# Ledger of designs, part 118: peptides against a protein of PDB entry 1EMU

Target 1, 132 residues: chain A of PDB entry 1EMU
Amino acid sequence: PPYLKWAESLHSLLDDQDGISLFRTFLKQEGCADLLDFWFACTGFRKLEPCDSNEEKRLKLARAIYRKYILDNNGIVSRQTKPATKSFIKGCIMKQLIDPAMFDQAQTEIQATMEENTYPSFLKSDIYLEYT

## One batch from the design tools (peptide; made by RFdiffusion4, then SolubleMPNN)

Design b2_p27_6_s4 (from b2_p27_6 with K4E T5E K12R N13L E25A E26K)
Fold by OpenDDE base, seed 2:
Structure b2_p27_6_s4 (fold): chain B 132 residues (1-132), chain A 27 residues (1-27)
Amino acid sequence: as target 1 above (132 residues)
Amino acid sequence: SEDEELILEALRLAGLSDELLEEIAKE
């Protein structure tokens, strides 16, 4: 069943709508739902193919992600991303150089945070265990 | 806000269900 696959890899969990829902509920209780939201926001951003017609929209979205998750010094995403990574993103925003991969490093760092902490804790949580 | 709507759209593109998006939008 799918819930067994969720325990095998974070990727399997994040590829399942039920898994995402349960994991996000857990993260909300832990005060760190922004980790998951940021991860998916980066994925969605990368899927926007750059072209003349969506240049302004891509810039606005990049700014929105930056303002909500990176610029917030009290936020968990900001605390779990390296200064050099945040500086790079800021530079892209300021220079208006909006490459589809501009959030890749930050997404990787947040993924590592989930892999090391919240994901293992989720598998030991009442939310997950009661679902099984 | 515009920022919130743009982020929600990104989440949709990433594959999040409409039900979950509605929940996130209410937070």
Scores: peptide ipSAE 0.827, ipTM 0.973, DockQ to the pose 0.978
Fold by OpenDDE base, seed 5:
Structure b2_p27_6_s4 (fold): chain B 132 residues (1-132), chain A 27 residues (1-27)
Amino acid sequence: as target 1 above (132 residues)
Amino acid sequence: SEDEELILEALRLAGLSDELLEEIAKE
């Protein structure tokens, strides 16, 4: 069953709608749902390929992600990303240089945080264990 | 807000289900 695959890799968990739902519920209880939301927001942003018709929209989205997750020093995403990574993103926003990969490093760092902390904890949680 | 809507759109593009997006939008 899918829940066994979820225990084998975070990738398998994040590729399953039921897995995402359960994991996010767990993260909300832990006060860190922003980790998952940010990770998916970065993926969605990267899928918006640059063109003349979506340039302004891409800039607005980048600013939204920046304001929501990076700028807030008390936010978990901000606390779990390196200063140099946040500075780079800020620079892109200020210069309006919105490359599809501008959040890649931050996404990688947040993914590592989930891999090392919240994902293992999820597999030990009542939410996951009761599902199995 | 506009920011919230844009982020929701990104989440949709990333593949999150409509049900989950509705839940997130209510938060």
Scores: peptide ipSAE 0.828, ipTM 0.973, DockQ to the pose 0.979
Fold by OpenDDE base, seed 4:
Structure b2_p27_6_s4 (fold): chain B 132 residues (1-132), chain A 27 residues (1-27)
Amino acid sequence: as target 1 above (132 residues)
Amino acid sequence: SEDEELILEALRLAGLSDELLEEIAKE
């Protein structure tokens, strides 16, 4: 069953709508749902490949992600990303150089945070165990 | 807000279900 695959890799969990829902519910209880939201927001942003018709939209989205998750020093995403990574993102925003990969390093760092902390905890949680 | 709508759109592009997006939008 799918829930067994979820225990084998975070990728399997994040590739399943039921898995995502359960994991996000768990993260909300832990006060860190922003980790998952940011991860998916970065993926969605990267899918918006640059073209003449979406440059303004891409800039606005980049600013939105930056303001919500990176700029807020009290946020879990900001606390789990390295200063150099946040500085790079800020630079891209200020220069209005919006490359599809501008959030890649931050996404990688947040993914590592989930892999090392929240994902293992989820597999030990009542939410996951009661589902199995 | 515009920021919230843009982020929701990114989440949709990333593949999140409509049901989950509705939950997130209400938060």
Scores: peptide ipSAE 0.827, ipTM 0.973, DockQ to the pose 0.978
Fold by OpenDDE base, seed 3:
Structure b2_p27_6_s4 (fold): chain B 132 residues (1-132), chain A 27 residues (1-27)
Amino acid sequence: as target 1 above (132 residues)
Amino acid sequence: SEDEELILEALRLAGLSDELLEEIAKE
């Protein structure tokens, strides 16, 4: 069953709507749902290919992600991303150089945080265990 | 807000279900 695959790979968990829902519920209880939201926001952002018709929209979205997750020093995403990574993102925003991959490093760092901490904890949680 | 809508759109593009998006939007 899918829940067994979730225990084998974070990727499997994040590819399953039920898995995402349960994991996010867990993260909310832990006060770190922003980790997951940011991860998916980065994925969605990367899917917006640069072109003249969406340039403004892409810039606005980049700014929105930056303001919500990177700029907030008290946020879990900000605390779990390296200063150099945040500085790079800020630079892209300031220079209006909005490459689809501009959040890739930050996404990688947040993914590592989930892999090392919240994902293992989720697999030990009542939420997951009661689902199984 | 515009920022909220843009982020929700990104989440949608990433493949999150409408049900989950509705939940997130209410937070």
Scores: peptide ipSAE 0.827, ipTM 0.973, DockQ to the pose 0.975

Design b2_p27_7_s1 (from b2_p27_7, 10 letters changed)
Fold by OpenDDE base, seed 4:
Structure b2_p27_7_s1 (fold): chain B 132 residues (1-132), chain A 27 residues (1-27)
Amino acid sequence: as target 1 above (132 residues)
Amino acid sequence: MKEEEEEEKEEEKLLEELIQETISEKK
């Protein structure tokens, strides 16, 4: 069953809507749902192919991601991303050079945070164990 | 400024939609 695959890798968990729902519920209880939301925001942003027709929208999205998760020094995402990574993102925003991969490093760092902390805790949580 | 506030609200809405759309594409 899918829940067994969720225990094998975080990727499997995040590729399943039921898994995402359970994990997000857990993260909300832990006060760190922003980790997951940021991860999906980065994934979605990277999928947007740059062109003249969506340039403005992509810039707005990039700014939104930056403001909500990177700029907020009290946020969990900001605390779990490297200063150089945040500086690079800020630079892209300021220069309005919006590459689809501009959030890749930040996403990698947040993914590592989940791998090291919240994901293992989720697999030991009542939410997951009672689901199995 | 009203304009900046409205711009921020629009960006926030776009972000929420992006996240939901990305999740909805998963199996």
Scores: peptide ipSAE 0.717, ipTM 0.936, DockQ to the pose 0.937; fails the geometry check
Fold by OpenDDE base, seed 3:
Structure b2_p27_7_s1 (fold): chain B 132 residues (1-132), chain A 27 residues (1-27)
Amino acid sequence: as target 1 above (132 residues)
Amino acid sequence: MKEEEEEEKEEEKLLEELIQETISEKK
């Protein structure tokens, strides 16, 4: 069953809507749902193909991601991303150089955070265990 | 200022939509 795959790989968990739902619920209880939301924001952003018609939208999205997750020094995402990574993102925003991959490094760092902390905890949580 | 607040609200909405859309594409 899918829940077994979730225990084998975070990627499998994040590729399953049921898994995502349970994991997000868990993260909310832990006060760190922003980790997951940021991860999906980065994924979604990278998928947007730059073109004249969506240039403004992409800029707004980039700014939104930056303001909500990177700029907030009290946020879990900000605390789990390296200063150089955050500085790079800020630079992209300020220069309006909005490359689809501009959040890749930050996403990698947040993914590592989840792999090392919240994901293992989720697999030991009542939410996951009761689902199995 | 008020204008900045409106811009931030719009950006937040776009962000929320992006996240939900991205999740909805998953299996």
Scores: peptide ipSAE 0.718, ipTM 0.936, DockQ to the pose 0.947
Fold by OpenDDE base, seed 1:
Structure b2_p27_7_s1 (fold): chain B 132 residues (1-132), chain A 27 residues (1-27)
Amino acid sequence: as target 1 above (132 residues)
Amino acid sequence: MKEEEEEEKEEEKLLEELIQETISEKK
């Protein structure tokens, strides 16, 4: 069943609607749902191919991601990303150099945070175990 | 301030839509 795959890799969990739902519920209880939301924001952003027609939208999205998750020093995403990574993102925003991969390093760092902490905890949580 | 507020609200809306769309594409 899918829940067994979720225990095999975070990727499997994040590729499943039910898995995402349960994991997000868990993260909300832990006060760190922003980790997951940021991860998906980065994924979605990277999929947007640059073109003349979506340049403004991409810039707005980049700004939104930056303002919500990177600029907020009280946020868990900001606390779990390295200063150099945040500075790079800020630079991209200020220069309006909006490469699809501009959030890749930050996403990697947040993914590592989930892999090391919240994901293992989720697999030991009542919400997951009762689902199995 | 008002214009900036509206801009930020628009950006937030776009972000929320992006996240939901990205999740909805998963199996």
Scores: peptide ipSAE 0.718, ipTM 0.936, DockQ to the pose 0.957
Fold by OpenDDE base, seed 5:
Structure b2_p27_7_s1 (fold): chain B 132 residues (1-132), chain A 27 residues (1-27)
Amino acid sequence: as target 1 above (132 residues)
Amino acid sequence: MKEEEEEEKEEEKLLEELIQETISEKK
């Protein structure tokens, strides 16, 4: 069953609608749902191919991601990303150099945080265990 | 100030839509 695959890898968990929903519920209870939302925001952003027609949209999205997750010093994403990474993103925003990969390093760091902390905890949580 | 607030609101909406769209593409 799918829940067994979720225990095999975070990738499998994040590739399943039910898994995402369950994991997000857990993260909300832990006060760190922003980790997951940021991860998906980065994934979605990277998929947007730059073109003349979506330049404004991409800039707005980049600003939104930056302001919500990176700039907020009290946020879990900000606390789990390295200063150099945040500085790079800020630079991209200020210079309006909106490369599809501009959030890749931050996403990697947040993914590592989930892999090392919240994902293992999720697999030990009552939410997951009762689902199985 | 009001224009800035409207811009921020639009950005937040775009972000929410992006996240939901990305999740919806999963299995």
Scores: peptide ipSAE 0.718, ipTM 0.936, DockQ to the pose 0.966

Design b2_p27_7_s2 (from b2_p27_7, 7 letters changed)
Fold by OpenDDE base, seed 2:
Structure b2_p27_7_s2 (fold): chain B 132 residues (1-132), chain A 27 residues (1-27)
Amino acid sequence: as target 1 above (132 residues)
Amino acid sequence: EEEKKKEEEEEEKLLEELIEEEIAKKK
């Protein structure tokens, strides 16, 4: 069943709507749901191809991601990203150089955080164990 | 100031839609 695949890799968990739902519920209880939301935001952002028709939308999205997750010094995403990574993102926003890959490093760091902390905890949680 | 607030609200809406769209693509 799918829940067994969720225990084998975070990738499998994040590729399943039921898995995402349970994991997000767990993260909300831990006060760190922003880790997951940021991860999906980065993925969605990277898929937007730069062109004249979506330039404004991409800039707005980049600013939104920056303000919500990077600029908030008390936020879990900000605390789990390197200063150099955050500085790079800020630079992109200030220079209006909005490359599809501008959040890749930050996403990598947040993914590592989930792999090392919240994902293992989720697999030991009552939410997951009772689902199985 | 109201324009700034409106702009940020629009950006937040776009962000929420982006996340929802990505999750909706999953099985």
Scores: peptide ipSAE 0.742, ipTM 0.946, DockQ to the pose 0.946
Fold by OpenDDE base, seed 4:
Structure b2_p27_7_s2 (fold): chain B 132 residues (1-132), chain A 27 residues (1-27)
Amino acid sequence: as target 1 above (132 residues)
Amino acid sequence: EEEKKKEEEEEEKLLEELIEEEIAKKK
């Protein structure tokens, strides 16, 4: 069953809508749902191929991701990303150099945070164990 | 500035849609 695959890798959990729903509920209880939302935002953003017709939209999205997750020093994403990573993102936005991979390092750092902390805790949580 | 606020609200909505669409693509 899918829930067994969720325990094998975070990737499997994040590829399943039921898994995402349960994990997000858990993260909300822990006050860190932004970790997951940011991760999906980065993935979605990277998939947008740059072209003349979507340049404005991509810039708007990059600004939104930056303001919501990076700029807020009290946010969990900001606290779990390195200053150099945040500075790089800010630089891209200020220069309007919006490369599809501009959030890759930040996404990697947030993924590591989930792997090391929230994901293991989720597998020990009542919400997951009762689902099994 | 009200115009700036409207712009930021639009950007926030685009972000929410991006996340929702990405999750909706999953199994």
Scores: peptide ipSAE 0.742, ipTM 0.946, DockQ to the pose 0.958
Fold by OpenDDE base, seed 5:
Structure b2_p27_7_s2 (fold): chain B 132 residues (1-132), chain A 27 residues (1-27)
Amino acid sequence: as target 1 above (132 residues)
Amino acid sequence: EEEKKKEEEEEEKLLEELIEEEIAKKK
């Protein structure tokens, strides 16, 4: 069953809408749902192919991601990303150099945070165990 | 400043839609 696959890898969990829902609920209780939302935002952003017709949209999205997750020093994403990574993103925003991969390093760091902390905790949580 | 607020609201909306779209693509 899907819930067993969720325990095998974070990737499997994040590929399942039910898994995402449960995990997000858990993260909300832990005050760190932004980790997951940021991860999906980065994935979605990277998929947008740069072209003349979507440059404005891409810039707006980049700014939104930056302001919501990176700029807020009290946010969980900001606390779990390295200063150099945040500085790089800030630089991209200020220079309006909006490369599809500009959030890749930050996403990697947040994914590592989930892998090391919240994901294992989720698998031990009442939410997950009661679902199984 | 009010225009700035509207711009940020639009950006936030785009972000929310982006996240929703990614999740919607999952199984």
Scores: peptide ipSAE 0.742, ipTM 0.946, DockQ to the pose 0.944
Fold by OpenDDE base, seed 1:
Structure b2_p27_7_s2 (fold): chain B 132 residues (1-132), chain A 27 residues (1-27)
Amino acid sequence: as target 1 above (132 residues)
Amino acid sequence: EEEKKKEEEEEEKLLEELIEEEIAKKK
């Protein structure tokens, strides 16, 4: 069953709507749902192919991601990303150089945070165990 | 100030839609 796959890898969990729902609920209880939302935002953003017609939209999205997750020093994402990574993103925003991969390093760092902390805790949580 | 607020609200909406769409694509 899918819940067994979720325990095999974070990737499997994040590729399943039911898994995402349960994991997000858990993260909300822990006050760190932004980790997951940021991860999906980065993934979605990277999939947008640059062109003249969507340049403004891509810039708006990049700015939104930056302001919500990177600029907010009180946020869990900001606390779990390195200063150099955040400064790079800021530079991209200020220069309006919006490469599809501009959030890759930040996403990697947040993914590592989930892998090492929240994901293992989720697998030991009542919400997951009761589901199994 | 009001224009800036409106712009940020629009950007926030785009972000929410982006996340929702990405999750909706999952199995």
Scores: peptide ipSAE 0.743, ipTM 0.947, DockQ to the pose 0.958; fails the geometry check

Design b2_p27_7_s3 (from b2_p27_7, 10 letters changed)
Fold by OpenDDE base, seed 4:
Structure b2_p27_7_s3 (fold): chain B 132 residues (1-132), chain A 27 residues (1-27)
Amino acid sequence: as target 1 above (132 residues)
Amino acid sequence: MEEEKREEEEEDKLLEELIQEEISKKK
């Protein structure tokens, strides 16, 4: 069953809607659901191919991601991303240089945070164990 | 500032749609 794959790989967990739902519920209880939402936001953003017709939309999305997750120093994503990474993102926003990969480093850092902390805790949680 | 507020609300809506779209594509 899929839940066995979830224990073998965070990637497997994040590729399954049931897994995402359970993990997000767990993260909400821990006050860090933004980690997951940011991760998906970065993935979705990177998939948007830059062109003349979607330039404005991509800029708006980049601004939203920056405001919601990077700008607030009290947010979990901001606390788990390095200052240089946040400064780079801010620079891209200010210069309106919106490359599809502009959030890649931040996403990598947040993924590492999940791998090292919340993902292992999730696998030990009642919500996951009771699902199995 | 109402204009700034409206702009941010639009951006937030786009972001929420982006996240939900990614999740909805999963198995």
Scores: peptide ipSAE 0.749, ipTM 0.948, DockQ to the pose 0.954
Fold by OpenDDE base, seed 5:
Structure b2_p27_7_s3 (fold): chain B 132 residues (1-132), chain A 27 residues (1-27)
Amino acid sequence: as target 1 above (132 residues)
Amino acid sequence: MEEEKREEEEEDKLLEELIQEEISKKK
């Protein structure tokens, strides 16, 4: 069953809407749902191919991601990303150099945070265990 | 100030849509 695959890899968990829902609920209880939302935001952003017709939209999205998750020093995403990574993103925003990969390093760091902390905790949580 | 707020609200809406779109593509 799918819940067994969720225990095998974070990737499997994040590839399943039911898994995402349960994991997000868990993260909300832990006060760190932003980790997951940021991860999906980065994935979605990277998929947007730059072109003349979507540059404004891409800039708006980049600014939104930056403001929501990077700029707030008290936010979980900000606390779990390296200063150099945050500085790079800020630089991209300020210069309006909006490369599709501009959030890749931050996403990697947040993914590592989930892999090392919240994902293992989720698998030991009542939410997951009661679902199984 | 009001225009700036409006712009940020639009950006936030785009972000929410982006996240939901990605999740909706999953199994």
Scores: peptide ipSAE 0.749, ipTM 0.948, DockQ to the pose 0.942
Fold by OpenDDE base, seed 3:
Structure b2_p27_7_s3 (fold): chain B 132 residues (1-132), chain A 27 residues (1-27)
Amino acid sequence: as target 1 above (132 residues)
Amino acid sequence: MEEEKREEEEEDKLLEELIQEEISKKK
């Protein structure tokens, strides 16, 4: 069953809507749902192909991601990303150099945070165990 | 500043839509 795959890899969990739903619920209880939302935001952003028609949209999205997750020093994402990474992102925003990969390093760091902390905790949580 | 607030709300909406779109594409 799918829940067994979720225990084998975070990738499998994040590729399943039911898994995402349960994991997000768990993260909300832990006060760190932003980790997951940021991860998906970065993935979605990277998929947007730069062109004249979506340049403004991409800039707005980049600004939103930066403002909500990176700039907020009280946020879990900001606390789990390195200063140099945040500085780089800020630079891209200020210079309006919006490369599809501009959030890749931050996403990697947040993914590592989930892998090392929240993901293992989720697999030991009541919400997951009761689902199995 | 009302204009700034409106701009941020638009950006937040785009972000929310982006996240939901990615999740909706999953199995």
Scores: peptide ipSAE 0.749, ipTM 0.949, DockQ to the pose 0.944
Fold by OpenDDE base, seed 1:
Structure b2_p27_7_s3 (fold): chain B 132 residues (1-132), chain A 27 residues (1-27)
Amino acid sequence: as target 1 above (132 residues)
Amino acid sequence: MEEEKREEEEEDKLLEELIQEEISKKK
């Protein structure tokens, strides 16, 4: 069943709507749902192919991601990303150089945070165990 | 200030839509 696959990899968990729902519920209880939202935001952003017609939209999205998760020093994403990574993103925003991969390093760092902390904890949580 | 607020609200809306779009595509 899917819940067994969720325990095999974070990738499997994040590729399943039920898994995402349960994991997000857990993260909300832990006060760190932004980790997951940021991860999906980065994934979605990277998939947007740049062209003349969507440059403004891409810039707005990049600004939103930056403002919501990177700029907020009190946020879990900001606390779990390295200063150099955040500085790079800020630079891209200020220069309006919006490469599809501009959030890749930050996403990697947040993914590592989930892999090492929240994901293992989720697998030990009542939410997950009661689902099994 | 009001114009800035409207701009940020639009950006926030786009962001929310982006996240929901990604999740909705999952199995």
Scores: peptide ipSAE 0.750, ipTM 0.948, DockQ to the pose 0.955

Design b2_p27_7_s4 (from b2_p27_7, 8 letters changed)
Fold by OpenDDE base, seed 4:
Structure b2_p27_7_s4 (fold): chain B 132 residues (1-132), chain A 27 residues (1-27)
Amino acid sequence: as target 1 above (132 residues)
Amino acid sequence: MEEEEKEEKEEEELLEELIEETISEKK
């Protein structure tokens, strides 16, 4: 069953809507749902192919991601991303050079945070164990 | 300030939509 695959890798968990729902519920209880939301925001942003027709929208989205998760020094995402990574993102925003991969490093760092902390905790949580 | 607030609100809505759409594409 899918829940067994969720225990094998975080990727499997995040590729399943039921898994995402349970994990997000857990993260909300832990006060760190922004980790997951940021991860999906980065994934979604990277999928947007740059062109003249969506340039403004992509810039707005990049600014939104930056403002909500990177700029907020009290946020969990900001605390779990490296200063150089945040500086690079800021630079892209300021220069209005919006490459689809501009959030890749930040996403990698947040993914590592989940792998090391919240994901293992989720697999030991009542939410997951009672689901199995 | 109202113009900046309006822009920020629009960006927030775009972000929420992006996240929801990205999750909805998962199996």
Scores: peptide ipSAE 0.715, ipTM 0.934, DockQ to the pose 0.934
Fold by OpenDDE base, seed 3:
Structure b2_p27_7_s4 (fold): chain B 132 residues (1-132), chain A 27 residues (1-27)
Amino acid sequence: as target 1 above (132 residues)
Amino acid sequence: MEEEEKEEKEEEELLEELIEETISEKK
């Protein structure tokens, strides 16, 4: 069953609607749902193909991601991303150089955070165990 | 202040939409 794959790989968990739902609920209870939301924001942003018609939207989205997760020093995402990574993102925003991959490094760092902490905790949580 | 608040609200809505859409594309 899918829940077994979730225990084998975070990637499998994040590629499953049910897995995402349970994991997100767990993260909310832990006060760190922003980790997952940021991860999906980065994924979604990278999928947007740059073109004249969506240039403004992409800029707004980049700014939104930056303001909510990177700029907020009290946020879990900001605390779990390296200063150089945050500085790079800021630079992209300020220069309006909005490359689809501009959040890749930050996403990698947040993914590592989840792999090392919240993901293992989720697999030991009541919400996951009761689902199995 | 007012314009900044409007911009932030708009950006937040775009962000929430992006996240929801991205999740919806998963299996």
Scores: peptide ipSAE 0.715, ipTM 0.934, DockQ to the pose 0.941
Fold by OpenDDE base, seed 1:
Structure b2_p27_7_s4 (fold): chain B 132 residues (1-132), chain A 27 residues (1-27)
Amino acid sequence: as target 1 above (132 residues)
Amino acid sequence: MEEEEKEEKEEEELLEELIEETISEKK
C-alpha cells in the first residue's frame, strides 16, 4: 500500500496526495507547515518556463516566495536556510534575474531539514501509525 | 503603503495558487 512507500522515501510521500495531506496535517500540528509549502512553491516555480508573457508573473511569484519564507527571520524556512543561500535569492530578486533554479539550493536545504527531522518524526507519529 | 499592501496581497494570492496547483498535480 502507498503508506509503506511513504516510509521508504520522502519523495514517495511528497508525490502522493494522501501522503501530502497527512504530512501537512502533522507539520501544522508541529507549527512548521511552511517547510512543506515552501518546498512545493519551489517545485512549482521551477516548472514555470520563462517567456515574455509570464515574466511579470514569475517575478511576482519569486518576490512572494522571498518575502514570505526567506525575508521573514521569524519563519522556520528562514531559520533553516543558510545566510549565503538567502543572500543569493535576495540578489536575484533585486537584480530581477529570475532563473527557474534560483530557489534550488534553498529547497535542497529545506528538504534536508525535513529528511533529518520532521519526516522521521512523522513516521513515528500517531497520525501516520493510525493510518497504517 | 497602500500600494505596497495591495502588491503584497497579490503576491500572496499568486503564491497560494502556485502551491495548490503544484500539489494538485501529484498523484
Scores: peptide ipSAE 0.715, ipTM 0.935, DockQ to the pose 0.950
Fold by OpenDDE base, seed 5:
Structure b2_p27_7_s4 (fold): chain B 132 residues (1-132), chain A 27 residues (1-27)
Amino acid sequence: as target 1 above (132 residues)
Amino acid sequence: MEEEEKEEKEEEELLEELIEETISEKK
């Protein structure tokens, strides 16, 4: 069953609608749902191919991601990303150099945080165990 | 400042839509 695959890898968990929903609920209880939302925001952003028609949209999205997750010093994403990474993103925003991959390093760091902390905890949580 | 608030609101809505769309593409 799918829940067994969720225990095999975070990738499998994040590729399943039910898994995402369950994991997000867990993260909300832990006060760190922003980790997951940021991860998906980065994934979605990277998929947007730059073109003349979506330049404004991409800039607005980049600014939104930056303001919500990176600039907020009290946020879990900000606390789990390295200063150099945040500085790079800020630079991209200020220079309006909106490369599809501009959030890749931050996403990697947040993914590592989930892999090392919240994902293992999720697999030991009542919400997951009762689902199985 | 009021124009800035409109911009922030639009950005937030775009972000929410992006996240929702990205998740919806999963299995």
Scores: peptide ipSAE 0.715, ipTM 0.934, DockQ to the pose 0.947

